# Peptides against a protein of PDB entry 2C5K: the designs that were tried, part 58

Target 1, 91 residues: chain A of PDB entry 2C5K
Amino acid sequence: EDPFQQVVKDTKEQLNRINNYITRHNTAGDDDQEEEIQDILKDVEETIVDLDRSIIVMKRDENEDVSGREAQVKNIKQQLDALKLRFDRRI

## One batch from the design tools (peptide; made by RFdiffusion4, then SolubleMPNN)

Design b2_p21_1_s2 (from b2_p21_1, 8 letters changed)
Fold by OpenDDE base, seed 5:
Structure b2_p21_1_s2 (fold): chain B 91 residues (1-91), chain A 21 residues (1-21)
Amino acid sequence: as target 1 above (91 residues)
Amino acid sequence: MLENILKESREELIKYTEELE
């Protein structure tokens, strides 16, 4: 079983959940979830590293076309960056 | 409440990657 797609799915879902939470709580310091959000975002960053590593190994050791997977990771990175910007802009 | 949902799938990815090496 290939867990790459499951991780991609879970990562996007995680980011969406945070994004939805921020929509409902758009004032910094208005809730007790600031630390939790930061912790989850850190785990997302680490997960992206793991995704990139899996791509490197697959390309090197399995000699497979990884362009699709690279595009998926790029999309996740863009989503993360957008969310970080939104998170930091909370007043 | 926000829950971290990445733990299980991430661990499986790490194991999967190690098996490919």
Scores: peptide ipSAE 0.686, ipTM 0.940, DockQ to the pose 0.816
Fold by OpenDDE base, seed 4:
Structure b2_p21_1_s2 (fold): chain B 91 residues (1-91), chain A 21 residues (1-21)
Amino acid sequence: as target 1 above (91 residues)
Amino acid sequence: MLENILKESREELIKYTEELE
């Protein structure tokens, strides 16, 4: 079984959950979840590294077309960057 | 509260990648 698509789905869902939380909590330090958000964002970054590694291995060792997967990871990175900007700009 | 939902699928991806290497 290829878990790549499940990880893509879970990563986007994770980012959506954080984004929704920020919508409800727009003041930095308003609650005790700031550290948890930072920890999850770090885990998302590490997950993206794992996604990229899987693509490299598929391209190198399996000789598969990975263009679609590369586009998916690019989209996740854009979503992460937008969320990090929103998180950091909270008053 | 926020929940980290990445653990299981990420672990499966790591295992999958290692098997391909």
Scores: peptide ipSAE 0.687, ipTM 0.940, DockQ to the pose 0.788
Fold by OpenDDE base, seed 3:
Formats: sequence, structure tokens, C-alpha cells
Structure b2_p21_1_s2 (fold): chain B 91 residues (1-91), chain A 21 residues (1-21)
Amino acid sequence: as target 1 above (91 residues)
Amino acid sequence: MLENILKESREELIKYTEELE
């Protein structure tokens, strides 16, 4: 079990679940999950910080090639940004 | 209903990272 890969997987799944929810509930403020979405998005942001920290440690202290992991985190950040944009644009 | 599914794996990552430091 690779903790990094598991977090990457869970983060992408989490974002997908929110994205699917927004698809079913495309109006802001019409459901009681608005705050929960915001809380989860905050947790995703913090998770990305933890992912970046792990990469920094592996690169600096373990002297490992982290290019693949950096690409994965970049992809997650892009997914998060796209979701935030969609979430904020809901009417 | 939306669930936070990150808690367990995130905690494992933090622990893993701390062990590498």
C-alpha cells in the first residue's frame, strides 16, 4: 500500500463525487449540502498541501525522483480549480 | 449525501511523511 497513491485516488474520487452532486444540484443555496461541499473542498486543499509536503520530503531527504508524483498533484490541482470554478458559478 | 472520504488515507500519508523526515 502506497499512502501517496491512495490519497491521490481518494482525492480524485472526492472531487468527482462533488462534481456529480453539482450536476444533480446546479442551483446554489437550494440544498443543505452547500456547507458540506465547502468543508470538503477545504479538506481537499489541505490534502494537497500534505501531498506537496510528502513530495518535498522525498525529493530533499530521500533524494528520489518525484516527477511522476508532481504530475499527479498538478492534475489534482487542475481538477480542484475546475470544480471550484463550477461551484462558484452556480446560480 | 456527501461524505468526506479523505480522512483515513490522509492520516496515513501524514504519518508516512513524518517517518521519512
Scores: peptide ipSAE 0.688, ipTM 0.940, DockQ to the pose 0.844
Fold by OpenDDE base, seed 1:
Structure b2_p21_1_s2 (fold): chain B 91 residues (1-91), chain A 21 residues (1-21)
Amino acid sequence: as target 1 above (91 residues)
Amino acid sequence: MLENILKESREELIKYTEELE
């Protein structure tokens, strides 16, 4: 498995773990993990930047068809946005 | 308990990208 696919897999797993945590802890400030969730979400955003950068380099320097990788990153961004919306709406 | 699981794979992606440049 190439590094790009491993990061895609880990990012989706990370978002799933946060989503499951929110399901079990649906009250904002109910535990000491609020800041940890925020920090991980920021790391996910930065990871997406790294994924996009890798695609740009492959497209420019390797002349590779990156449509499949672009679709994967788009899917991750959608998953992140949905999770952020859920996180922000916790009571 | 939540854990950040991105560190290792992210570092390898950055290295991978630098090698392609």
Scores: peptide ipSAE 0.686, ipTM 0.940, DockQ to the pose 0.848

Design b2_p21_1_s3 (from b2_p21_1, 9 letters changed)
Fold by OpenDDE base, seed 1:
Structure b2_p21_1_s3 (fold): chain B 91 residues (1-91), chain A 21 residues (1-21)
Amino acid sequence: as target 1 above (91 residues)
Amino acid sequence: SLENILKESVEKLRKATKELE
């Protein structure tokens, strides 16, 4: 079991769910739903912070090669940024 | 533990997304 990989997978899955919601709701109409999306995006950002912390521990305390995991986190950040752009461009 | 922190973070995301869907 690798909890890091599970968190990465689940985080990307959550971003995909939001992306699908935006596809179905290209026009903002319910302020409560818009606020909920913002809350989820903030939770994703906090999860990314936790992933980075785990990498710091592996790199510094366990002396493991973290290049692959750093690349995975970078990919999640890029996915998040793309989703934010799509969310903000909606009318 | 750090592992528990990660699991809790994902669980919060899952619950929030469930409400959105």
Scores: peptide ipSAE 0.055, ipTM 0.669, DockQ to the pose 0.050
Fold by OpenDDE base, seed 3:
Structure b2_p21_1_s3 (fold): chain B 91 residues (1-91), chain A 21 residues (1-21)
Amino acid sequence: as target 1 above (91 residues)
Amino acid sequence: SLENILKESVEKLRKATKELE
């Protein structure tokens, strides 16, 4: 499998896991749990940055059509934003 | 390589998420 696609898949899986955790814990946990979730979300953000970098490299060095990959990253960003909203809205 | 960096970052995510759940 394409390493890019594998990273996309794994990133979405991690976001889904966090989303499921929030569903099971709809109220904010203790400070340690909240910090752990925040750390994971930051790691996802860093992964998205690396995905964007890979697209830039493909577009620049290989002149490949990256529209499909750009759409995938956009989708992940939307998923992340939705998850952050759920996370922040917990009481 | 970029591929290695991505794989390492995802692995860290997986481990962190597993610890959370």
Scores: peptide ipSAE 0.054, ipTM 0.670, DockQ to the pose 0.049
Fold by OpenDDE base, seed 5:
Structure b2_p21_1_s3 (fold): chain B 91 residues (1-91), chain A 21 residues (1-21)
Amino acid sequence: as target 1 above (91 residues)
Amino acid sequence: SLENILKESVEKLRKATKELE
C-alpha cells in the first residue's frame, strides 16, 4: 500500500467529481452549492499542502527520489487551477 | 501522523463531494 498514491488518486477523483458537477450545472446559481464547492476546493488545497509535506519528509528522512511525486502534485495543482477557472467563469 | 492527516483530508473531501452530488 502506498498512502501517497492513494491520496493523489482520491484527490484527483474529487476534482473530477466537481468538474462533472459543473458540467451538469453550467450556470453559477446563487445557492448553497456554490459555497459547498468552494469548501471542497479549499479542502483540496489543504490536501495538496499535506502532499507537499509528505514529499519533504520522504526527501529528507528517506532520501528518496521524489521527482515523480513532485510531478504528480504539480499535475493536481494544475487540475485544481483549471477547475477554479472553470468554476469562476460560469455565468 | 502525516498519514493520518492525509486520510482525514481525503475523508473530508469524500464526504463533502458526496453531499454535493
Scores: peptide ipSAE 0.055, ipTM 0.671, DockQ to the pose 0.050
Fold by OpenDDE base, seed 4:
Structure b2_p21_1_s3 (fold): chain B 91 residues (1-91), chain A 21 residues (1-21)
Amino acid sequence: as target 1 above (91 residues)
Amino acid sequence: SLENILKESVEKLRKATKELE
């Protein structure tokens, strides 16, 4: 399997899992739980950076069309932003 | 390798999310 596609799939799955957690816990929890969620969201951001780096490498070193991959990363960023909004709106 | 970096990143996310649930 294409490792890029695997990472995309797994990242979206993790975001969905966090989204489901927020659904079950629609109010802010203990400080430790809130910090843990923030740390996971930060890890997702770092994963997106790695995905962007892989696109840069493919474009530079392999000279391949990466338009489809760029669209996939854009979609993940939108999903992350939506999740951050849900997280921040909790009281 | 870059591939290994990506795999490690996803694995860290999976473990962290599992602990959250």
Scores: peptide ipSAE 0.055, ipTM 0.668, DockQ to the pose 0.050

Design b2_p21_1_s4 (from b2_p21_1, 9 letters changed)
Fold by OpenDDE base, seed 4:
Structure b2_p21_1_s4 (fold): chain B 91 residues (1-91), chain A 21 residues (1-21)
Amino acid sequence: as target 1 above (91 residues)
Amino acid sequence: MLENILKESVEKLRKYTKELE
């Protein structure tokens, strides 16, 4: 079983949940979940590293076309960057 | 509260990748 697509789905869902939480809590320090958000964002960053590693292995060792997977990871990175900007800009 | 939902699928990915290496 190839778990790549499930991880992509879970990562986007995780980022969506944080984004929705920020919408409801748009003031820094107004909630006790600030550290939890930071921890999850770091876990997302590590997850992206794992996704990239899997792509490298598929390209190198399995000689498979990974262009679609690379596009998916690029999209996740863009979503993460946008969310980090939103999180950091909270007053 | 927020929940980290990545653990299980990420662990499966790591194992999958290791098997391909």
Scores: peptide ipSAE 0.659, ipTM 0.935, DockQ to the pose 0.790
Fold by OpenDDE base, seed 1:
Structure b2_p21_1_s4 (fold): chain B 91 residues (1-91), chain A 21 residues (1-21)
Amino acid sequence: as target 1 above (91 residues)
Amino acid sequence: MLENILKESVEKLRKYTKELE
């Protein structure tokens, strides 16, 4: 089984959950989830590294067209960056 | 409460990638 699409889905869901939480907690230090958010964001960054690695291997060893997958990872990176900005800008 | 939901699928991805290497 190719788990790439499942990871993409889970990553976007994870970021959405954090985004929704921030919507309800728009003040830094207002709750006890600050550290948890930071930890999850780091895990998302590591997940992106894993996604990129899988693409590299597919290009090298399987000689498959990965342009669609590269676009998906790019989209996740943009979502992560936007969320980081929102998280850091909380009053 | 927030939960990390990435662990299982990411581990499968790592395994998949390793098998292709």
Scores: peptide ipSAE 0.659, ipTM 0.934, DockQ to the pose 0.805
Fold by OpenDDE base, seed 3:
Structure b2_p21_1_s4 (fold): chain B 91 residues (1-91), chain A 21 residues (1-21)
Amino acid sequence: as target 1 above (91 residues)
Amino acid sequence: MLENILKESVEKLRKYTKELE
């Protein structure tokens, strides 16, 4: 089990769960889960920081090719940004 | 209901990263 890959998987799943929730609740203020969504999004942001830190350490100290991992984090960042945009634009 | 599912895996990643440092 690769901790990096597990976090990538969990992060994408977390974002998907939020995205699906927004699909079912596409009106801001209609439910009591908005604060929870905001908290989870902040945790995802911190998780991305942790992912980047692991890449930096592996690249610098272990001198390993991390291009694949960097691409995965890039994908997660794009997914997060898209989700934030959708969340913020709810009417 | 939404739950945070990141805690355990993130903690493992942090430990993993620390071991590499």
Scores: peptide ipSAE 0.659, ipTM 0.935, DockQ to the pose 0.849
Fold by OpenDDE base, seed 5:
Structure b2_p21_1_s4 (fold): chain B 91 residues (1-91), chain A 21 residues (1-21)
Amino acid sequence: as target 1 above (91 residues)
Amino acid sequence: MLENILKESVEKLRKYTKELE
């Protein structure tokens, strides 16, 4: 089992679930899930920190080529930023 | 309903990272 890849997968899935929810609930304050979304987004941000730390350790201590993993984290960050923008635009 | 699904995998990653240090 590759814990890095599992976290990448779970993070993508988590963001997709939020994105799908926003599609169905495109009005801010429309339901009681606003706080839950905010909490999950915060946890995703913390998860990205953990992913970056794992990459730093692999690059420094294991001397592994981490280019692929860096690209994956970059993609997650882009997905998170896009979702935040969508979330904040809700009226 | 939205569920936070990150807890278990993130914990495994943290342990993995610590072992590599």
Scores: peptide ipSAE 0.658, ipTM 0.935, DockQ to the pose 0.850

Design b2_p21_2_s1 (from b2_p21_2, 12 letters changed)
Fold by OpenDDE base, seed 3:
Structure b2_p21_2_s1 (fold): chain B 91 residues (1-91), chain A 21 residues (1-21)
Amino acid sequence: as target 1 above (91 residues)
Amino acid sequence: EEEERRRLEEEREKRRQKYLE
């Protein structure tokens, strides 16, 4: 099992779960679920930093082609940004 | 270390999923 691909998969699944929650809860609440979503979004931001670091290490130390991994991280960043916008724009 | 970290992360994820469902 490739740990990088597992982290990518898990991160996308987390973002999809939040996206589905926002679809069902399109009004901003002040509850423990809103706090948990904020915590998950922060965890995803930290995960993206770790994924980018892993790519830097591969380019520097392993001299491997990372173009596929860079595209995956870019896609996660786009998904996160879209989700943050959707989360913040709730009334 | 990595397997323990993965187990903790899977346990965290199961808890989060149960709360958001």
Scores: peptide ipSAE 0.139, ipTM 0.718, DockQ to the pose 0.024; fails the geometry check
Fold by OpenDDE base, seed 2:
Structure b2_p21_2_s1 (fold): chain B 91 residues (1-91), chain A 21 residues (1-21)
Amino acid sequence: as target 1 above (91 residues)
Amino acid sequence: EEEERRRLEEEREKRRQKYLE
């Protein structure tokens, strides 16, 4: 088991669900679902902070190669930013 | 002070990661 990879996987799945929702709902209009998406996006932001912290700890305390993990977190950040842009550009 | 706070947060995160399922 790799707890880091599990968190990464779960986060990517959440982002994919939101992406699929936005694709089907390109207009803002369901306030309850919009609020839920905003909450999930916030949770993803907090998760990214936690992932970055875990990488810092590994790099400092374990002196492990974190390059692969850094690349994964960078990818999640890019996905999040793209989703925020898509979410905000809806009419 | 800020560095000490950062170290405590990093140690909290290290523990969190260890107990993820």
Scores: peptide ipSAE 0.062, ipTM 0.662, DockQ to the pose 0.039
Fold by OpenDDE base, seed 4:
Structure b2_p21_2_s1 (fold): chain B 91 residues (1-91), chain A 21 residues (1-21)
Amino acid sequence: as target 1 above (91 residues)
Amino acid sequence: EEEERRRLEEEREKRRQKYLE
């Protein structure tokens, strides 16, 4: 199994879980779950940095076409940004 | 190859630990 694809999949699933939570909790709460979501979003940001670093290494050392992987990371970044906006806009 | 694989394996391991806690 490709570790890159596994991390991508797990990251998307985590963002989907948060998105489902926001759908059920469309108002900002002052609870431990809101803090946990902030922590998970931060962890996803760190994961994206590690994915980007892996692409840089592949491009440098393996001379492989990374365009597909770059598109996947771009999609995750867009999903994260949309989710952050949705999370912050809750009344 | 080895540096990339190691970073992704470390990231995967961090995620697995969070699901086991």
Scores: peptide ipSAE 0.245, ipTM 0.770, DockQ to the pose 0.035
Fold by OpenDDE base, seed 1:
Structure b2_p21_2_s1 (fold): chain B 91 residues (1-91), chain A 21 residues (1-21)
Amino acid sequence: as target 1 above (91 residues)
Amino acid sequence: EEEERRRLEEEREKRRQKYLE
């Protein structure tokens, strides 16, 4: 198993869970759940940093083709940005 | 390679323990 691909998968599943929660709870009214979502979004940001670092190391030290991994991380960043925008627009 | 794999495995395990289980 490739741990990079598993982290990517787990990260996308987590973002999907938050997105589904926002769909069911389109109002910012539960402070405990709002704080939990903010914490999860922060942890996803930190995970993206770690994924980017791994790509930099592979490109520098192993000279492997990282284009596929770069595209996956770009896709996660786009999903995160869209989710943050949706989260912040709730009434 | 080995140290990078270990860091990603640790990140995977932390994520599973906190949010997926």
Scores: peptide ipSAE 0.239, ipTM 0.778, DockQ to the pose 0.037

Design b2_p21_2_s2 (from b2_p21_2, 10 letters changed)
Fold by OpenDDE base, seed 3:
Structure b2_p21_2_s2 (fold): chain B 91 residues (1-91), chain A 21 residues (1-21)
Amino acid sequence: as target 1 above (91 residues)
Amino acid sequence: KEEEELKKELEKKLREQKYLS
């Protein structure tokens, strides 16, 4: 089992859940889950830092191909940034 | 190598962070 891929999968699932929540709750402070969503966004941000660190270490091993992992993390970062913007701009 | 050990350590931290099996 590759823990990197599992973490990527779990992170994407979390982001999808948040996306669905934002779609259904276009007004900030609608329910008790608002703080939980904020915490999940922060957890995803911290997870991305750890993923980046793992890739940096892998790059030092010339036998490792990290291009695919870099693309995956880039995609997650883009999704996170988009969701943070949508979440924060709600009125 | 030290590089391989560092990689494994980070992967372990990822598993612990996400409570993966």
Scores: peptide ipSAE 0.093, ipTM 0.655, DockQ to the pose 0.048
Fold by OpenDDE base, seed 2:
Structure b2_p21_2_s2 (fold): chain B 91 residues (1-91), chain A 21 residues (1-21)
Amino acid sequence: as target 1 above (91 residues)
Amino acid sequence: KEEEELKKELEKKLREQKYLS
Protein backbone atom coordinates (compact mmCIF):
# COMPACT_ATOMS: atom_id res chain seq x y z
CA GLU B 1 0.00 0.00 0.00
CA ASP B 2 1.24 3.45 -0.99
CA PRO B 3 -0.41 6.20 1.05
CA PHE B 4 0.86 8.83 -1.38
CA GLN B 5 -1.09 7.31 -4.25
CA GLN B 6 -4.17 6.86 -2.12
CA VAL B 7 -4.08 10.50 -1.05
CA VAL B 8 -3.64 11.58 -4.67
CA LYS B 9 -6.62 9.48 -5.68
CA ASP B 10 -8.79 10.80 -2.87
CA THR B 11 -7.81 14.39 -3.63
CA LYS B 12 -8.67 14.08 -7.30
CA GLU B 13 -11.98 12.54 -6.38
CA GLN B 14 -12.73 15.44 -4.03
CA LEU B 15 -11.95 17.93 -6.76
CA ASN B 16 -14.17 16.07 -9.20
CA ARG B 17 -17.01 16.18 -6.71
CA ILE B 18 -16.58 19.92 -6.32
CA ASN B 19 -16.45 20.35 -10.07
CA ASN B 20 -19.73 18.53 -10.38
CA TYR B 21 -21.22 20.69 -7.65
CA ILE B 22 -20.20 23.86 -9.47
CA THR B 23 -21.78 22.54 -12.64
CA ARG B 24 -25.06 21.97 -10.83
CA HIS B 25 -24.77 25.24 -8.91
CA ASN B 26 -23.38 27.74 -11.38
CA THR B 27 -24.55 30.69 -9.30
CA ALA B 28 -22.92 31.45 -6.00
CA GLY B 29 -25.10 30.60 -3.06
CA ASP B 30 -25.09 31.59 0.56
CA ASP B 31 -25.70 28.28 2.24
CA ASP B 32 -23.82 25.61 4.14
CA GLN B 33 -22.83 23.79 0.98
CA GLU B 34 -20.91 26.78 -0.35
CA GLU B 35 -18.97 27.00 2.89
CA GLU B 36 -18.30 23.28 2.80
CA ILE B 37 -16.82 23.58 -0.68
CA GLN B 38 -14.52 26.33 0.51
CA ASP B 39 -13.42 24.15 3.40
CA ILE B 40 -12.69 21.24 1.08
CA LEU B 41 -10.63 23.49 -1.19
CA LYS B 42 -8.55 24.57 1.78
CA ASP B 43 -8.10 20.95 2.80
CA VAL B 44 -6.90 20.12 -0.71
CA GLU B 45 -4.40 22.96 -0.56
CA GLU B 46 -3.04 21.64 2.71
CA THR B 47 -2.87 18.13 1.26
CA ILE B 48 -0.86 19.37 -1.70
CA VAL B 49 1.67 20.94 0.67
CA ASP B 50 2.11 17.61 2.41
CA LEU B 51 2.44 15.77 -0.90
CA ASP B 52 5.12 18.22 -2.03
CA ARG B 53 7.03 17.76 1.20
CA SER B 54 6.85 14.01 0.74
CA ILE B 55 8.38 14.35 -2.71
CA ILE B 56 11.16 16.59 -1.42
CA VAL B 57 12.12 13.93 1.10
CA MET B 58 12.00 11.23 -1.57
CA LYS B 59 14.33 13.23 -3.79
CA ARG B 60 16.99 13.00 -1.10
CA ASP B 61 17.02 9.24 -1.61
CA GLU B 62 18.90 8.40 -4.80
CA ASN B 63 17.12 5.08 -5.05
CA GLU B 64 13.67 6.59 -5.49
CA ASP B 65 12.16 8.03 -8.66
CA VAL B 66 9.90 11.01 -8.00
CA SER B 67 9.16 12.14 -11.55
CA GLY B 68 5.83 10.37 -11.67
CA ARG B 69 4.76 11.73 -8.32
CA GLU B 70 5.79 15.25 -9.30
CA ALA B 71 3.62 14.99 -12.39
CA GLN B 72 0.69 13.78 -10.34
CA VAL B 73 0.95 16.67 -7.89
CA LYS B 74 1.30 19.13 -10.75
CA ASN B 75 -1.89 17.77 -12.25
CA ILE B 76 -3.72 18.15 -8.95
CA LYS B 77 -2.50 21.74 -8.63
CA GLN B 78 -3.75 22.54 -12.12
CA GLN B 79 -7.09 20.96 -11.38
CA LEU B 80 -7.36 22.88 -8.12
CA ASP B 81 -6.50 26.20 -9.75
CA ALA B 82 -9.05 25.70 -12.50
CA LEU B 83 -11.68 24.73 -9.98
CA LYS B 84 -10.98 27.72 -7.75
CA LEU B 85 -11.33 29.99 -10.75
CA ARG B 86 -14.68 28.50 -11.66
CA PHE B 87 -15.87 28.69 -8.09
CA ASP B 88 -14.79 32.29 -7.50
CA ARG B 89 -16.17 33.65 -10.77
CA ARG B 90 -19.70 32.56 -10.01
CA ILE B 91 -22.19 35.32 -9.27
CA LYS A 1 18.50 6.46 7.40
CA GLU A 2 17.25 9.94 8.16
CA GLU A 3 15.59 10.53 4.79
CA GLU A 4 13.70 7.27 5.06
CA GLU A 5 12.50 8.10 8.55
CA LEU A 6 11.35 11.52 7.38
CA LYS A 7 9.50 9.87 4.51
CA LYS A 8 7.77 7.52 6.92
CA GLU A 9 6.81 10.45 9.11
CA LEU A 10 5.24 12.27 6.17
CA GLU A 11 3.42 9.14 5.08
CA LYS A 12 2.10 8.80 8.60
CA LYS A 13 0.88 12.39 8.51
CA LEU A 14 -0.83 11.76 5.19
CA ARG A 15 -2.60 8.73 6.62
CA GLU A 16 -3.66 10.67 9.68
CA GLN A 17 -4.82 13.66 7.65
CA LYS A 18 -6.93 11.58 5.29
CA TYR A 19 -7.87 8.86 7.78
CA LEU A 20 -6.29 6.15 5.66
CA SER A 21 -5.78 2.65 6.99
Scores: peptide ipSAE 0.086, ipTM 0.651, DockQ to the pose 0.047
Fold by OpenDDE base, seed 1:
Structure b2_p21_2_s2 (fold): chain B 91 residues (1-91), chain A 21 residues (1-21)
Amino acid sequence: as target 1 above (91 residues)
Amino acid sequence: KEEEELKKELEKKLREQKYLS
């Protein structure tokens, strides 16, 4: 399997899990999992950096069209930003 | 220089993932 696509898939699943958690926990700090969710958000952020770097390598060394992968990463970034906003604004 | 090394490390990781997948 394409490792890039696998990472994208795993990342989106992580974001979905976080989204579900936020929906069930509208008050911040009331659950022991709050710290875990923060850690996952950080991990996703670091994963996005790795994905961007991989795209740079593809464009430079393999001279491949990266427009599709760039669009996927952009979508993940948008999802992450939205979740961060929801997570931080909880009561 | 450091950035280039990080890119090489990433490439290695991707190759390993491709092999194991």
Scores: peptide ipSAE 0.050, ipTM 0.607, DockQ to the pose 0.040
Fold by OpenDDE base, seed 5:
Structure b2_p21_2_s2 (fold): chain B 91 residues (1-91), chain A 21 residues (1-21)
Amino acid sequence: as target 1 above (91 residues)
Amino acid sequence: KEEEELKKELEKKLREQKYLS
């Protein structure tokens, strides 16, 4: 099993959970779940940094194609940014 | 080689961060 792919999968699942939460909670609240969502978003940010680093190392090996992995990380970044915007935009 | 070892180290860190088996 490729740990990179497993991490990507887990991260996307986390983002999907957050997306569902935001959809159900269009008004910003002062509950413990709001803080949990913020913590998860921070964890995703840190995970993306590690994923990017791993891709950089792979690029140094001319025998490896990283295009697929780069696309996956790009997608995660886009999802993260969109969710941050939605989360912060709530009244 | 150094680059391959670094890759393995990063993969190890990813597994540890996410508690992957």
Scores: peptide ipSAE 0.086, ipTM 0.646, DockQ to the pose 0.047

Design b2_p21_2_s3 (from b2_p21_2, 8 letters changed)
Fold by OpenDDE base, seed 1:
Structure b2_p21_2_s3 (fold): chain B 91 residues (1-91), chain A 21 residues (1-21)
Amino acid sequence: as target 1 above (91 residues)
Amino acid sequence: EEEELLEKEKEREERRQKYLE
């Protein structure tokens, strides 16, 4: 399998799981689970940086058409931003 | 159940990042 596509898939699945958790837990807690969600969101941000770097390398070193991969990363960024807004708005 | 699933996915993602670096 393409390791880029595997990371994209797993990142989207992780964001979906957090989104489902937030739906079931619509109030912010001061508990270990809220801290875990923050840590996972940070890890997703770092994953997006690595995906962007991989695209830069493919453009520079292999001169590949990366437009599809750029669109996928853009979609993940949008999903992350929407999830952060849901997370931060909980009371 | 949900907590264990979130933690398990975090560990999987950390392993995948090492392959993209």
Scores: peptide ipSAE 0.136, ipTM 0.699, DockQ to the pose 0.021
Fold by OpenDDE base, seed 4:
Structure b2_p21_2_s3 (fold): chain B 91 residues (1-91), chain A 21 residues (1-21)
Amino acid sequence: as target 1 above (91 residues)
Amino acid sequence: EEEELLEKEKEREERRQKYLE
């Protein structure tokens, strides 16, 4: 199994779970769950950095075609940005 | 249930990050 693809899959699933939570909790609360979501969003940001680093290494050291992986990471970044905007706009 | 699933995903992601480093 390609660990890159597993990380991509799990990251997308995690973002979907947060998106579902925000749908059910459309008001910003002052609860431990709001902090947990912020932590998860930060973890996703760090994961994206690691995925980008892995792509750089594959391009440099392995000379692999990374175009598909770059497109996947771009898609996750877009999903994260949309979710962060939705999270921050809650009243 | 959903909250527990979020925590489990966070813990899993932290484990995966260590493998990508």
Scores: peptide ipSAE 0.137, ipTM 0.699, DockQ to the pose 0.021
Fold by OpenDDE base, seed 5:
Structure b2_p21_2_s3 (fold): chain B 91 residues (1-91), chain A 21 residues (1-21)
Amino acid sequence: as target 1 above (91 residues)
Amino acid sequence: EEEELLEKEKEREERRQKYLE
């Protein structure tokens, strides 16, 4: 099992769940659930930092081709940025 | 239900992050 791929998968699934929530809740709320979504988005940001660090270590210590992993992290970053934009634009 | 599913997924990711580090 590759723990990197499992983290990438879980992160994408979580972002998809939040995207579905935002679709159902197109107005900003002031409730505990909206705060939880904000916390999850922060955790995804931290996850991306950890994934980037792991790629740096693989490049430095293992001299591996990480282009595939870099593309995966880039895709997650794009998904997160799009989701933040949707979340913040709600009225 | 949706909230509980999000929380459970967050906890799973945190455990996997700790293993990846």
Scores: peptide ipSAE 0.137, ipTM 0.707, DockQ to the pose 0.022
Fold by OpenDDE base, seed 2:
Structure b2_p21_2_s3 (fold): chain B 91 residues (1-91), chain A 21 residues (1-21)
Amino acid sequence: as target 1 above (91 residues)
Amino acid sequence: EEEELLEKEKEREERRQKYLE
């Protein structure tokens, strides 16, 4: 299995889980779960940085076709940004 | 249940990131 694809899959699944949480919790709470969601969103940001670095290495050092991987990372970034906006807009 | 599932996924992702580094 390609470890890059596994990371992409897991990241998308995690963002989907957070999206489901926000759907069930449409009001901002002052609980430990809200802090946990913020921590997970931060970890997803770090994951995206690592995926981007991996793409740079594959493109430069291994001369691999990265076009598909770049599109996947772009999709995850868009999903993260949309989710952050949804999370922050809760009252 | 949902919280525990989020934590478990986070731990799995952290293990994979260490492999990509």
Scores: peptide ipSAE 0.134, ipTM 0.703, DockQ to the pose 0.022

